# Designs tried in a protein design run: peptides against a protein of PDB entry 5EG6. Part 10

Target 1, 151 residues: chain A of PDB entry 5EG6
Amino acid sequence: RLRSQTVSTRYLHVEGGNFHASSQQWGAFYIHLLDDDESEGEEFTVRDGYIHYGQTVKLVCSVTGMALPRLIIRKVDKQTALLDADDPVSQLHKCAFYLKDTERMYLCLSQERIIQFQATPCPKEQNKEMINDGASWTIISTDKAEYTFYE

## One batch from the design tools (peptide; aimed at target 1 E42 P69 Q116)

Design b1_p12_7_s2 (made by RFdiffusion4, then SolubleMPNN; from b1_p12_7, 5 letters changed)
Fold by OpenDDE base, seed 4:
Structure b1_p12_7_s2 (fold): chain B 151 residues (1-151), chain A 12 residues (1-12)
Amino acid sequence: as target 1 above (151 residues)
Amino acid sequence: MTLKAKVVYPPR
């Protein structure tokens, strides 16, 4: 499951054909690794192996089969997304999901809604972008290799 | 392996 770092803890959930946030309900998701050159579409080819920060992933709801657009998973340091981190994704670290091919748009929790939030460039650190707490996520998974979360 | 999933875009 995906949990946003907010004062009121909320979980990513799918209901009524839409992604939203719930304080009590959550969905089980697959995080699939894609090739960097994989195009957007309802059909996509997944890769095997450990997911690293900076790689392209697909987040798919295990129940509904709905997916978010291609995301680049990025490491989070406090309230900044790291643009050049490439170590393996870990449950020990928070992450952010950059919507691929956008102008610094990140998957963000706002109240009960899942929205795109535009990050602000760090003026003195070119390898970082400033995000809010709603754009910082915690991954809880029993599978550290592919990050499929179930409870 | 090829998967199929409906893509949903969050609002801006």
Scores: peptide ipSAE 0.569, ipTM 0.933, DockQ to the pose 0.938
OpenDDE base, seeds 1, 2, 3, 5: peptide ipSAE 0.560, 0.562, 0.556, 0.510; ipTM 0.935, 0.932, 0.931, 0.926

Design b1_p12_7_s3 (made by RFdiffusion4, then SolubleMPNN; from b1_p12_7, 5 letters changed)
Fold by OpenDDE base, seed 4:
Structure b1_p12_7_s3 (fold): chain B 151 residues (1-151), chain A 12 residues (1-12)
Amino acid sequence: as target 1 above (151 residues)
Amino acid sequence: MTLKAKVVYPPV
């Protein structure tokens, strides 16, 4: 189970005060659990405990202290994000980060940029949204500030 | 615990 801790998010890092992507590096982030009713802001209160899918989280760069907006971490099944999954988040399992209070916008890797990608509704499954591969992330718990990937 | 961090929004 994942809890509030330092994690590495594949290809995500902060440079020059902005979030960027690297094809070969992992950025290290704190993942913090928030209350569902926590408002957006530069100041936020974190909760203790294990993180479950469907909960609100904050990703904070361990180096720069920069943060993404509030995200709902969702379980990924193939090319879809599950809207109703609520089991504990599994390390190394694919997940998606829904930008809270948006119209199906997800954190997405596009080339060397981090963007918002709008998911499309799944016609036959109301509990799923279709995402692309760039919106599917892998989380690894680590104490390292950076990780470099070599093929 | 209360934390403080500058928020950056990725572009659409």
Scores: peptide ipSAE 0.563, ipTM 0.934, DockQ to the pose 0.954
OpenDDE base, seeds 1, 2, 3, 5: peptide ipSAE 0.539, 0.529, 0.521, 0.515; ipTM 0.932, 0.926, 0.923, 0.927

Design b1_p12_7_s4 (made by RFdiffusion4, then SolubleMPNN; from b1_p12_7, 7 letters changed)
Fold by OpenDDE base, seed 1:
Structure b1_p12_7_s4 (fold): chain B 151 residues (1-151), chain A 12 residues (1-12)
Amino acid sequence: as target 1 above (151 residues)
Amino acid sequence: MKIKAKVLYPPV
């Protein structure tokens, strides 16, 4: 289970005041759990506890202190984001970061840039949205003390 | 706990 802690993800890093991607670099981030009612701002209150899919999180660069907008972390199944998954976040699975209060915009890696990608609704599956490969992320904890593995 | 961080918005 993933707690609010320091994590890393492939390719994502901050350079020159912007989020960038590189196959050769890993960025370290704090992932913070927020209340569902927490508003967007440069100052926010974080919650303690285990992060579940569907919850609101903040990613803060450990180096620059820059943050992405509020995100909803969603479980990924193949190339779809699950809208109704609410189990604890697992490092064994890919995840997607929905930009909260947008029209299906997800954090996406495109070439060497981090962009927003608009997911497409699944006609036959209301609980899923179609995302591209660049919108699926792997979370790796950099603090073993704050994470418990389940087989 | 409160955190302070400037927000960066990825482009569309």
Scores: peptide ipSAE 0.471, ipTM 0.919, DockQ to the pose 0.910
OpenDDE base, seeds 2, 3, 4, 5: peptide ipSAE 0.462, 0.461, 0.246, 0.363; ipTM 0.916, 0.915, 0.754, 0.869; seed 4 fails the geometry check

Design b1_p12_8 (made by RFdiffusion4)
Pose (drawn by RFdiffusion4):
Structure b1_p12_8 (pose): chain A 148 residues (1-2, 6-151), chain P 12 residues (1-12)
Amino acid sequence: RLTVSTRYLHVEGGNFHASSQQWGAFYIHLLDDDESEGEEFTVRDGYIHYGQTVKLVCSVTGMALPRLIIRKVDKQTALLDADDPVSQLHKCAFYLKDTERMYLCLSQERIIQFQATPCPKEQNKEMINDGASWTIISTDKAEYTFYE
Amino acid sequence: PKHADVPHHTPH
């Protein structure tokens, strides 16, 4: 959110995008700290905590973003030292692992990576673009099938 | 600040 500004992470046309019309449901998988990037990867059980490495995989298309470090957001900053459980409707930032402070970010409908600004005296914090702050919530679905 | 496209893939 930038209420009219609301966009959702979604996959269509073979790309991740920030959609104003549809939202995707993504599996969030915990990865070990030393797992490497690839089309094949190992996931682990447990509750998701800030500072942990995760993979987001589209439940519809199966496509995934690169490894991400989920980080807690306070106003406009990513808190790199935060390690408590990720909770419903928390604001989060996703750092693209092994990059120079690049975060998952929207530019209107586009999904891009955007570099964070290091903080002056508080070096456990990084300033992030408004499009790099994401609210997380668990999802569910009901299905009914009939024929005449 | 810098910016670039976010790569993505289809896992196996």

Design b1_p12_8_s1 (made by RFdiffusion4, then SolubleMPNN; from b1_p12_8, 10 letters changed)
Fold by OpenDDE base, seed 5:
Structure b1_p12_8_s1 (fold): chain B 151 residues (1-151), chain A 12 residues (1-12)
Amino acid sequence: as target 1 above (151 residues)
Amino acid sequence: SASGPLPSFLPK
């Protein structure tokens, strides 16, 4: 399970006031859980507890303090983001970061840039949106965490 | 859209 904590990634860092990607560099970020009704802004209230899919989070650069807009962390099933999953975020599953209040825009790695990728609706599955590999993220933690399999 | 491994986060 994932909670508000500091994380690092090879593909997300801040340079020159903008977010960039690099396979050779690691950026450290805070992942913060927010209330669903938290407004956008530089100041926000962090909530305690385990992060569940469907909840609102903030990614904040640990060095510069720069933050991405509010995100909804969503569970990934193959090449689709699940819209209704609400189980705890797990290291064993990929996730996607939906930019809140956008038209299906997700954080996406494209070469050495972090871009917004617009997901397409799944015709046969209303609870899913199609994403690409660059929009699928893996969160790994070495901390002891309880994992529960849900059916 | 990108070459190499999948985007990942590690604890710091």
Scores: peptide ipSAE 0.049, ipTM 0.600, DockQ to the pose 0.068
OpenDDE base, seeds 1, 2, 3, 4: peptide ipSAE 0.020, 0.024, 0.024, 0.017; ipTM 0.535, 0.570, 0.601, 0.523

Design b1_p12_8_s2 (made by RFdiffusion4, then SolubleMPNN; from b1_p12_8, 8 letters changed)
Fold by OpenDDE base, seed 5:
Structure b1_p12_8_s2 (fold): chain B 151 residues (1-151), chain A 12 residues (1-12)
Amino acid sequence: as target 1 above (151 residues)
Amino acid sequence: MKSSDLPSFLPK
């Protein structure tokens, strides 16, 4: 199990919120795969294996060690997040990070800050949600990382 | 991408 302090979503809700998560600090993350039924907390159990779209992940800032709440990583097609894609996540893909248990809230970079952005439904395509460009992230590196966990 | 990798993400 890993231990990390999780940033409250309350501080990420609005642009210019109380918590200052700069794009520089959150440029690189440790990404940890979680079980779909893993509860939110300062400690979480990391699953092994390849990450697939639709799975639950924890992002831990490589600089500060702070963590975001549980996310679902989703594949992006143009300006839409795909809700049912389940193929492996790979470099050069575009992805979006859905805040788990929210109403279509996604991580978004806006004016050098990480905020939440609410996606809108696609009326004609129920398996898609419309996101803005700031909520679409290109995976540019997938380097292996060492970590310490506690049992 | 594997669990516990250190990916980098850039906005679109």
Scores: peptide ipSAE 0.551, ipTM 0.934, DockQ to the pose 0.033
OpenDDE base, seeds 1, 2, 3, 4: peptide ipSAE 0.437, 0.440, 0.315, 0.035; ipTM 0.900, 0.900, 0.845, 0.556

Design b1_p12_8_s3 (made by RFdiffusion4, then SolubleMPNN; from b1_p12_8, 8 letters changed)
Fold by OpenDDE base, seed 2:
Structure b1_p12_8_s3 (fold): chain B 151 residues (1-151), chain A 12 residues (1-12)
Amino acid sequence: as target 1 above (151 residues)
Amino acid sequence: MKSAELPSFLPK
């Protein structure tokens, strides 16, 4: 189970005041759990507890303090993001970061660039949105003391 | 803290 803590993800890092991607770089970020009704802003209240899929999070660069917009962390099933999964986030599973209050925009790696990628609705499965591999992320906790293995 | 927006590309 993942709690609000420092995490690392491949490629994503901050340079020159912008988010960039590099195959040789691992960026360190704070992942903060927010309330679902938390408004966008530089100031936000962090919730304690384990992060579950479907919850709102903030990714904050551990070095610069630069933050991405509010994200909803979603579980990934093959090439789809699950809209209704709510189990605890596990490092065993890939995840997707939906940019809150957008039309199916997800944080995506494309040709070593970080972009917003629009997912496609899944016609026969309303609880899923089709994403690509670039929108599927792996989170590695840098705080082993606060991480508990989730089966 | 400083919030940064990302560009939007590759819409499906």
Scores: peptide ipSAE 0.027, ipTM 0.562, DockQ to the pose 0.061
OpenDDE base, seeds 1, 3, 4, 5: peptide ipSAE 0.021, 0.023, 0.026, 0.024; ipTM 0.572, 0.566, 0.522, 0.567; seed 1 fails the geometry check

Design b1_p12_8_s4 (made by RFdiffusion4, then SolubleMPNN; from b1_p12_8, 7 letters changed)
Fold by OpenDDE base, seed 2:
Structure b1_p12_8_s4 (fold): chain B 151 residues (1-151), chain A 12 residues (1-12)
Amino acid sequence: as target 1 above (151 residues)
Amino acid sequence: PKSAELPSFLPK
């Protein structure tokens, strides 16, 4: 299970003040659980407890302090993001990061770029949205605030 | 922390 803590994820990296893709490195980030009503900003209040799918989180680069917009962490099933999953986040599952208050935009790896990718509604399943592989992320917990993993 | 802006991609 995942709490507000440091995590590492492949491909997501900060260099030169920008988020970019790196196949060679795993970036280290703080993942912070926020209240559902927390507003966007450089300053935010962090909640305690285990992070569940569907909750709002902030990803902050442990090295540079660069942050992504507020995200909703969602469970991934194959090439779909689950909209109604609310169980605790598991490191055994890939996850998707929905950019909060957007039209189905997800954090996505596109070649060397980090972009917002618009998911497609699943025609037969209202509780799912179709995402591409680049929008599926693997995260692992780490106890090192400034740890960077190199393959 | 400073918030990053991300470019958008809309699938066609």
Scores: peptide ipSAE 0.188, ipTM 0.784, DockQ to the pose 0.069
OpenDDE base, seeds 1, 3, 4, 5: peptide ipSAE 0.022, 0.022, 0.024, 0.022; ipTM 0.522, 0.564, 0.579, 0.557

## One batch from the design tools (peptide; aimed at target 1 E40)

Design b1_p13_1 (made by RFdiffusion4)
Pose (drawn by RFdiffusion4):
Order: C-alpha cells, then structure tokens, then sequence
Structure b1_p13_1 (pose): chain A 148 residues (1-2, 6-151), chain P 13 residues (1-13)
C-alpha cells in the first residue's frame, strides 16, 4: 500500500508482477542459512522468523523468486536484527540474499529489485523504498464442485 | 456433489 494504491504479488504471463486486480497465494518455505540458489533447493519445517532465509513459490504456476531474507519493517526501515516470529498482517521486507542491499520492490505493476539506503548511526537498519514494504497474511480456499 | 477446504498459502500486498 502506497487504499487506491493497493497492489498484490501475483504471477502472470510468466512473470511476477504487482497486480491491482488479482492476488497469488505463495508457499513460504524456510531454508537453512547456508543453502544455495537454484531451481532445486531443500526446505525445512518450522515457524518463519525474521532474519531467516525463505523461498516464495507460486501455488498456481510453481515459479519462485530468488532466496529472500524476510525482515521486519518499522515505518520505512528494515530492521536487520529482528528475529521474532512473523505474524499475520505484519509489514515485511524481502532482501534478495547475496546482493548489495537489493530488496523486492514494486514500481507500479512491475516487480523489480531496489537498493536500500544504509542508516547513519543505526547500522542495524536500512531505509527502503515505499514499494519494498509488503504486508503478509496466511490464505485459504474453499472449493465446491457440481454437475447437472 | 462434493466440497473441500484447505490452506492455500500466503498473500503479499
């Protein structure tokens, strides 16, 4: 959110995009700190905590973003030291692991990476673009099937 | 007819 500004992470046409019309449901998988990038990767059980490495995988297309470090957001900053459980409707930032402070970010409908601004005296914090702050919530679905 | 319910994942906005 930038209520009219609301966009959702979604996959269509083979790309991740920030959609104003549809939202995707993504599996969020915990990865070990030393797992490497690839089309094949190992996931682990447990509750998701800030500071942990995760993979987001589209439940519809199966496509995934690169490894991300989920980080807590306070106003406009990512808190790198935060390690408590990720909770419903928390604001989050996704740092693209092994990059120079690049975060998952939207630019209108486009999903891009955007570099964070290091903070002056508070170096456990990074300033992030408004399009790099994401609200997370668990999802569910009901399905009914009939035929005449 | 049939009916089912399940968790689907996580939504980000």
Amino acid sequence: RLTVSTRYLHVEGGNFHASSQQWGAFYIHLLDDDESEGEEFTVRDGYIHYGQTVKLVCSVTGMALPRLIIRKVDKQTALLDADDPVSQLHKCAFYLKDTERMYLCLSQERIIQFQATPCPKEQNKEMINDGASWTIISTDKAEYTFYE
Amino acid sequence: SSFSYEPSGWMLF

Design b1_p13_1_s1 (made by RFdiffusion4, then SolubleMPNN; from b1_p13_1 with E6S W10Y M11G)
Fold by OpenDDE base, seed 3:
Formats: C-alpha cells, sequence, structure tokens
Structure b1_p13_1_s1 (fold): chain B 151 residues (1-151), chain A 13 residues (1-13)
C-alpha cells in the first residue's frame, strides 16, 4: 500500500525547470495526500496515512519543489480508469492521475512530453473512463517499507 | 504538516 512518500517513475522527471519524459532518466517526487476539500494553491496541508484510490494527492518534484495541480489518483483496469475504486493504492498496479475539477483530463505521456489526455466515458460502465496507455502510470516507492498486496 | 512551493514551479510544462 502507498502512503505519502517519495516515489519514482521511469518517465517523469524535471529538467531545465520543466517536466520531461525519458526512458533513461528517473524522476523522484513526493506524493502527498490531501483532504478532499483542500483548495488549489502554493501552500497545502498534507494528511498522514495510507493513500486510497479516489483521494486527492499532490505530486512535488523532490529536486526543484515544482508541483502539479491537485490530482485524483485512480485505479486502472487495463485501459480504463475506475471512478469509484477506494481501496488502498497498490504499487503493483498501474494508476491514473485525474486532474481535479477538469473534464476527464488525465496526466499522460506522449512523445516524451507530459500532456493532458481527455478520457472518454464508458457507455456501458458509468464507473469507468477510457484512457490510453500513456495515461497509465506505474509508481515505484523509493522508500523501503513493508508492503501488503491488495487484489 | 504543511508544504509550499514557488508559484513559478506550478503546472505542466
Amino acid sequence: as target 1 above (151 residues)
Amino acid sequence: SSFSYSPSGYGLF
């Protein structure tokens, strides 16, 4: 399970004051759990505890302190983001980062750039949104801790 | 705890 901690990804890193993607470089970020009613801003209060899908998080570059807008971390099932999953985040599962208060916009890797990708509603499954592969992220904790697998 | 960051470091690039 995942808690507020330093995480790493193969793709996302900061270079020259900008977010970049690379297959060769790893970026380290703090993932912070926020209250659901936390407002967007320069300053924010971090909650302690384990992060669950559906909760609001902040990604902050461990090097520069650069932060992304508030995100909702969502569970991914193949190429769909689950809207109502609320179990603890598993580092063994891919996740999606929904940009809070947007029209289904997700963080996405495209041609070595980080962009926003608009998910498509699932006609037959209202609790899912269709995303592309670039919007599915793998989180690897840089912290050593006991881990429990959730299926 | 509370954290802050530079406004210039906000957003997607």
Scores: peptide ipSAE 0.021, ipTM 0.575, DockQ to the pose 0.038
OpenDDE base, seeds 1, 2, 4, 5: peptide ipSAE 0.016, 0.017, 0.018, 0.018; ipTM 0.548, 0.552, 0.539, 0.560; seed 5 fails the geometry check

Design b1_p13_1_s2 (made by RFdiffusion4, then SolubleMPNN; from b1_p13_1, 4 letters changed)
Fold by OpenDDE base, seed 4:
Structure b1_p13_1_s2 (fold): chain B 151 residues (1-151), chain A 13 residues (1-13)
Amino acid sequence: as target 1 above (151 residues)
Amino acid sequence: SSFSYSESGYGLF
């Protein structure tokens, strides 16, 4: 008999100068709000305020300072990213990270690698794009740089 | 331009 709960979560962290994924370990990141017209770069101006879906953000590793390219944080409904949601970001909801100025590329976990995954347009729903499970993320608050999961 | 860190961190999984 299997236990009622099993480990199915994959975690994002930085190791060896690269983004990695682990089923047992995760890292902490800063999410910075940017202006919509902020250019790409290592240095950027952070805005004050609560983050809303549809806004531009930067993910920065709390340990190494490594940052991903500018992202649009989008609300997730099942396996679709919502293009027009603009309510405040909630830790109770899954989200997706669209790589800004790309053709529907999203931050995605594939096996143990972080990749860009191209979403598929929804023919019947103009405000949605189809993403896979690896492109759907859950955000939790933490003050710890790294976490190792033990059953 | 600036590069600043927040006191609040987030885990992604």
Scores: peptide ipSAE 0.035, ipTM 0.594, DockQ to the pose 0.254
OpenDDE base, seeds 1, 2, 3, 5: peptide ipSAE 0.034, 0.024, 0.024, 0.016; ipTM 0.640, 0.558, 0.561, 0.489; seed 1 fails the geometry check

Design b1_p13_1_s3 (made by RFdiffusion4, then SolubleMPNN; from b1_p13_1, 4 letters changed)
Fold by OpenDDE base, seed 1:
Structure b1_p13_1_s3 (fold): chain B 151 residues (1-151), chain A 13 residues (1-13)
Amino acid sequence: as target 1 above (151 residues)
Amino acid sequence: SSFTYSPSGYGLF
């Protein structure tokens, strides 16, 4: 299960005030759990604890302090984001980062750029919406001793 | 004014 902590990734780094992607560079971030009613702002209150799908999080660059807008972390099932999943975030599943209060916009990797990708509704499954592979992220732990695994 | 419970341990890709 994922808790509010530092996260590193090869596909996220800050340059020129914007988030960029690189396969050759690793960036370090803080992932902060927020309250569901936390407002958008430069300053925010972090809620410590284990992160569940559906909760609001902030990704903050550990070097520059720059942050993306509030995100809702959602579970991914194949090429769909699950809108109602609320179990603890697991490394065994891909996740998606929904830009809170947008029309189905998700954090997406495209041609070494970080963009917003608009998911499409799933007509026959109202609790799902279609995303692409670039909007699916995998969380890995570099410290297995501090990670709790679920069967 | 931000605090993380764990200083490191996770990555995204």
Scores: peptide ipSAE 0.026, ipTM 0.553, DockQ to the pose 0.201
OpenDDE base, seeds 2, 3, 4, 5: peptide ipSAE 0.020, 0.019, 0.018, 0.018; ipTM 0.547, 0.554, 0.529, 0.538; seed 5 fails the geometry check

Design b1_p13_1_s4 (made by RFdiffusion4, then SolubleMPNN; from b1_p13_1, 5 letters changed)
Fold by OpenDDE base, seed 1:
Structure b1_p13_1_s4 (fold): chain B 151 residues (1-151), chain A 13 residues (1-13)
Amino acid sequence: as target 1 above (151 residues)
Amino acid sequence: ESFSYSESGYGLF
């Protein structure tokens, strides 16, 4: 099941109130697990524990405090996001961030910008949506993270 | 394999 970790030359970070990609700069984020029924807002209730695919999360910049809207973290298979995967998130696998309550919009890297990319339904596989490479991310822990890793 | 967190920081790329 496990795959080799994806390598990229550009890293997500926050600058000037916006999300950017840089080949030189690195950004650290808190990933906050939310209840499935948590509403959008600047204030939110955080759940601790193990993150599973399909759950709702908030990405908050550890330095600036800037946050993205509520996201659903989804498992990636090749260039498709899986809609029904619910196993624990693995740092060795690619993932996608669906913007909750949108029409298949995903967090995407385009050149030096972070944008929303609309996924295309898979006609023959209704549990999958087609995404591009820019919408496929890899999560790695930082030395400042309080986490427990297990297999 | 999986991970748990409590106010943890992560890198995305």
Scores: peptide ipSAE 0.025, ipTM 0.557, DockQ to the pose 0.297
OpenDDE base, seeds 2, 3, 4, 5: peptide ipSAE 0.025, 0.022, 0.019, 0.024; ipTM 0.622, 0.563, 0.514, 0.533

Design b1_p13_2 (made by RFdiffusion4; failed a check: the pose's geometry)
Pose (drawn by RFdiffusion4):
Structure b1_p13_2 (pose): chain A 148 residues (1-2, 6-151), chain P 13 residues (1-13)
Amino acid sequence: RLTVSTRYLHVEGGNFHASSQQWGAFYIHLLDDDESEGEEFTVRDGYIHYGQTVKLVCSVTGMALPRLIIRKVDKQTALLDADDPVSQLHKCAFYLKDTERMYLCLSQERIIQFQATPCPKEQNKEMINDGASWTIISTDKAEYTFYE
Amino acid sequence: SAPLYGETYMLFN
């Protein structure tokens, strides 16, 4: 959210995009700190905490973003030292692991990476673009099937 | 293939 500005992470046409019309449901998988990038990867059980490495995988298309470090957001900053459990409707930032402070970011409908600004005296914090702050919430679905 | 199990989440900005 930048209420009219609201966009959702979604996958269509083979790309991740920030959609104003549809939202995707993504599996969030915990990965070990030393797992490497690839189309194949190992996931682990447990509750998601800030500072942990995760993979987001589209439940519809199966496509996934690169490894991300989920980080807590305070106003406009990513807190790199935060390690408490990720909770419903928390603001989060996703750092693309092994990059120079590049975060998952929207530019209108486009999903891009955007570099964070290091903070002056508070070096456990990084300033992030408004499009790099994401609200997380668990999802569910009900299905009914009938025929005449 | 990527693992397709577990809890799902919605993300919005």

Design b1_p13_2_s1 (made by RFdiffusion4, then SolubleMPNN; from b1_p13_2, 8 letters changed; failed a check: the pose's geometry)
Amino acid sequence: GPPLSGPLYGLYT

Design b1_p13_2_s2 (made by RFdiffusion4, then SolubleMPNN; from b1_p13_2, 8 letters changed; failed a check: the pose's geometry)
Amino acid sequence: GPPMSGEKYGLYT

Design b1_p13_2_s3 (made by RFdiffusion4, then SolubleMPNN; from b1_p13_2, 8 letters changed; failed a check: the pose's geometry)
Amino acid sequence: GPPLSGDLYGLYT

Design b1_p13_2_s4 (made by RFdiffusion4, then SolubleMPNN; from b1_p13_2, 7 letters changed; failed a check: the pose's geometry)
Amino acid sequence: GPPLSGPLYGLFT

Design b1_p13_3 (made by RFdiffusion4)
Pose (drawn by RFdiffusion4):
Structure b1_p13_3 (pose): chain A 148 residues (1-2, 6-151), chain P 13 residues (1-13)
Amino acid sequence: RLTVSTRYLHVEGGNFHASSQQWGAFYIHLLDDDESEGEEFTVRDGYIHYGQTVKLVCSVTGMALPRLIIRKVDKQTALLDADDPVSQLHKCAFYLKDTERMYLCLSQERIIQFQATPCPKEQNKEMINDGASWTIISTDKAEYTFYE
Amino acid sequence: NKTGDVPSYQAHW
């Protein structure tokens, strides 16, 4: 959110995008700190905590973003030292692991990476673009099937 | 600041 500005992470046309019309449901998988990038990877059980490495996989298309470090957001900053459980409707940032402070970010409908600004005296914090702050919530679905 | 495209691929785990 930048209420009219609300966009959702979604996959269509073979790309991740920030959609104003539809939202995707993504599996969030915990990965070990030393797992490497690839089309194949190992996931682990447990509750998601800030600072942990995760893979987001589209439940519809199966496509995934690169490894991300989920980080807590305070106003406009990513808190690199935060390690408490990720909770419903928390504001989060996703750092693309092994990059120069590049975060998952939207530019209108586009999904891009955007570099964070290091903070002056508080070096456990990084300033992030407004499009790099994401609210997380668990999802569910009901299905009914009939025929005449 | 720097920008770029975010790649994606078909996932297997």

Design b1_p13_3_s1 (made by RFdiffusion4, then SolubleMPNN; from b1_p13_3, 6 letters changed)
Fold by OpenDDE base, seed 1:
Structure b1_p13_3_s1 (fold): chain B 151 residues (1-151), chain A 13 residues (1-13)
Amino acid sequence: as target 1 above (151 residues)
Amino acid sequence: MKTGEVPTWQAKF
């Protein structure tokens, strides 16, 4: 039996000095690679090179300059975040953003709000943490986004 | 993906 599934999408966006999840607006964000030992702050040292899973990154809104705290970008497999993946980040991959120095807190959308979601440990797989769909992000180019919203 | 790139981020629910 073929069953239909409805899928809704939202985009990370900054408005009024706050991060939110919009169905109509999308934000363009710089992704900056940091050293693993980089401290939190408005000023940070950016590393050169290609971003790999497990590395520390900063997301900065290209319009407002608003930034999220330091994140560890992790690869997603189904409903789990992989803790030990270290291959290069690709737009074709699903990503999760672990909030550095937290107890398994991940960047997550809840309706129009951006919240922190606490992942659950996988009892049988120590290298994985269970996340929800709202904590699984897909990277898309701004060119593609612009075309999609063309009116 | 290289440092300094400017993508947008999409989530599905």
Scores: peptide ipSAE 0.365, ipTM 0.877, DockQ to the pose 0.038
OpenDDE base, seeds 2, 3, 4, 5: peptide ipSAE 0.115, 0.234, 0.088, 0.106; ipTM 0.731, 0.829, 0.746, 0.740

Design b1_p13_3_s2 (made by RFdiffusion4, then SolubleMPNN; from b1_p13_3, 6 letters changed)
Fold by OpenDDE base, seed 4:
Structure b1_p13_3_s2 (fold): chain B 151 residues (1-151), chain A 13 residues (1-13)
Amino acid sequence: as target 1 above (151 residues)
Amino acid sequence: MKTGEVPSWLAKF
């Protein structure tokens, strides 16, 4: 029998002006809440308060200042993104980042690259979209770095 | 979690 490969933990990182995923390096990102009607751009107005699923956010690298396009943070259940969840975002729970104003495109890891992955509509459940494992992320606050995660 | 107060890692494991 062929040995199963151990999957290593990976982190979103910025290097050389590009977003990628690394098992050895990690970036710290600010998650900024935006108004739903906020336009895309390098300059944006952030809102105060708690982030809820379904809201628009900006991910900004704390070191480089590089940002991803506007995202809608969505709750994840197994391999599905929930379209109508609106409860407060919980750390250490899986989430997905929908690229706002796209046809079901989500922030996704493929190999060591960050790509867009198109989710598939769930035929039986209108409030869900099917995503792959690469499109599921876990948020870890840097003030809770004492947590140990096992792959 | 609150907006933009504490930076976070985005991890996959």
Scores: peptide ipSAE 0.448, ipTM 0.915, DockQ to the pose 0.040
OpenDDE base, seeds 1, 2, 3, 5: peptide ipSAE 0.415, 0.440, 0.407, 0.281; ipTM 0.902, 0.910, 0.900, 0.861

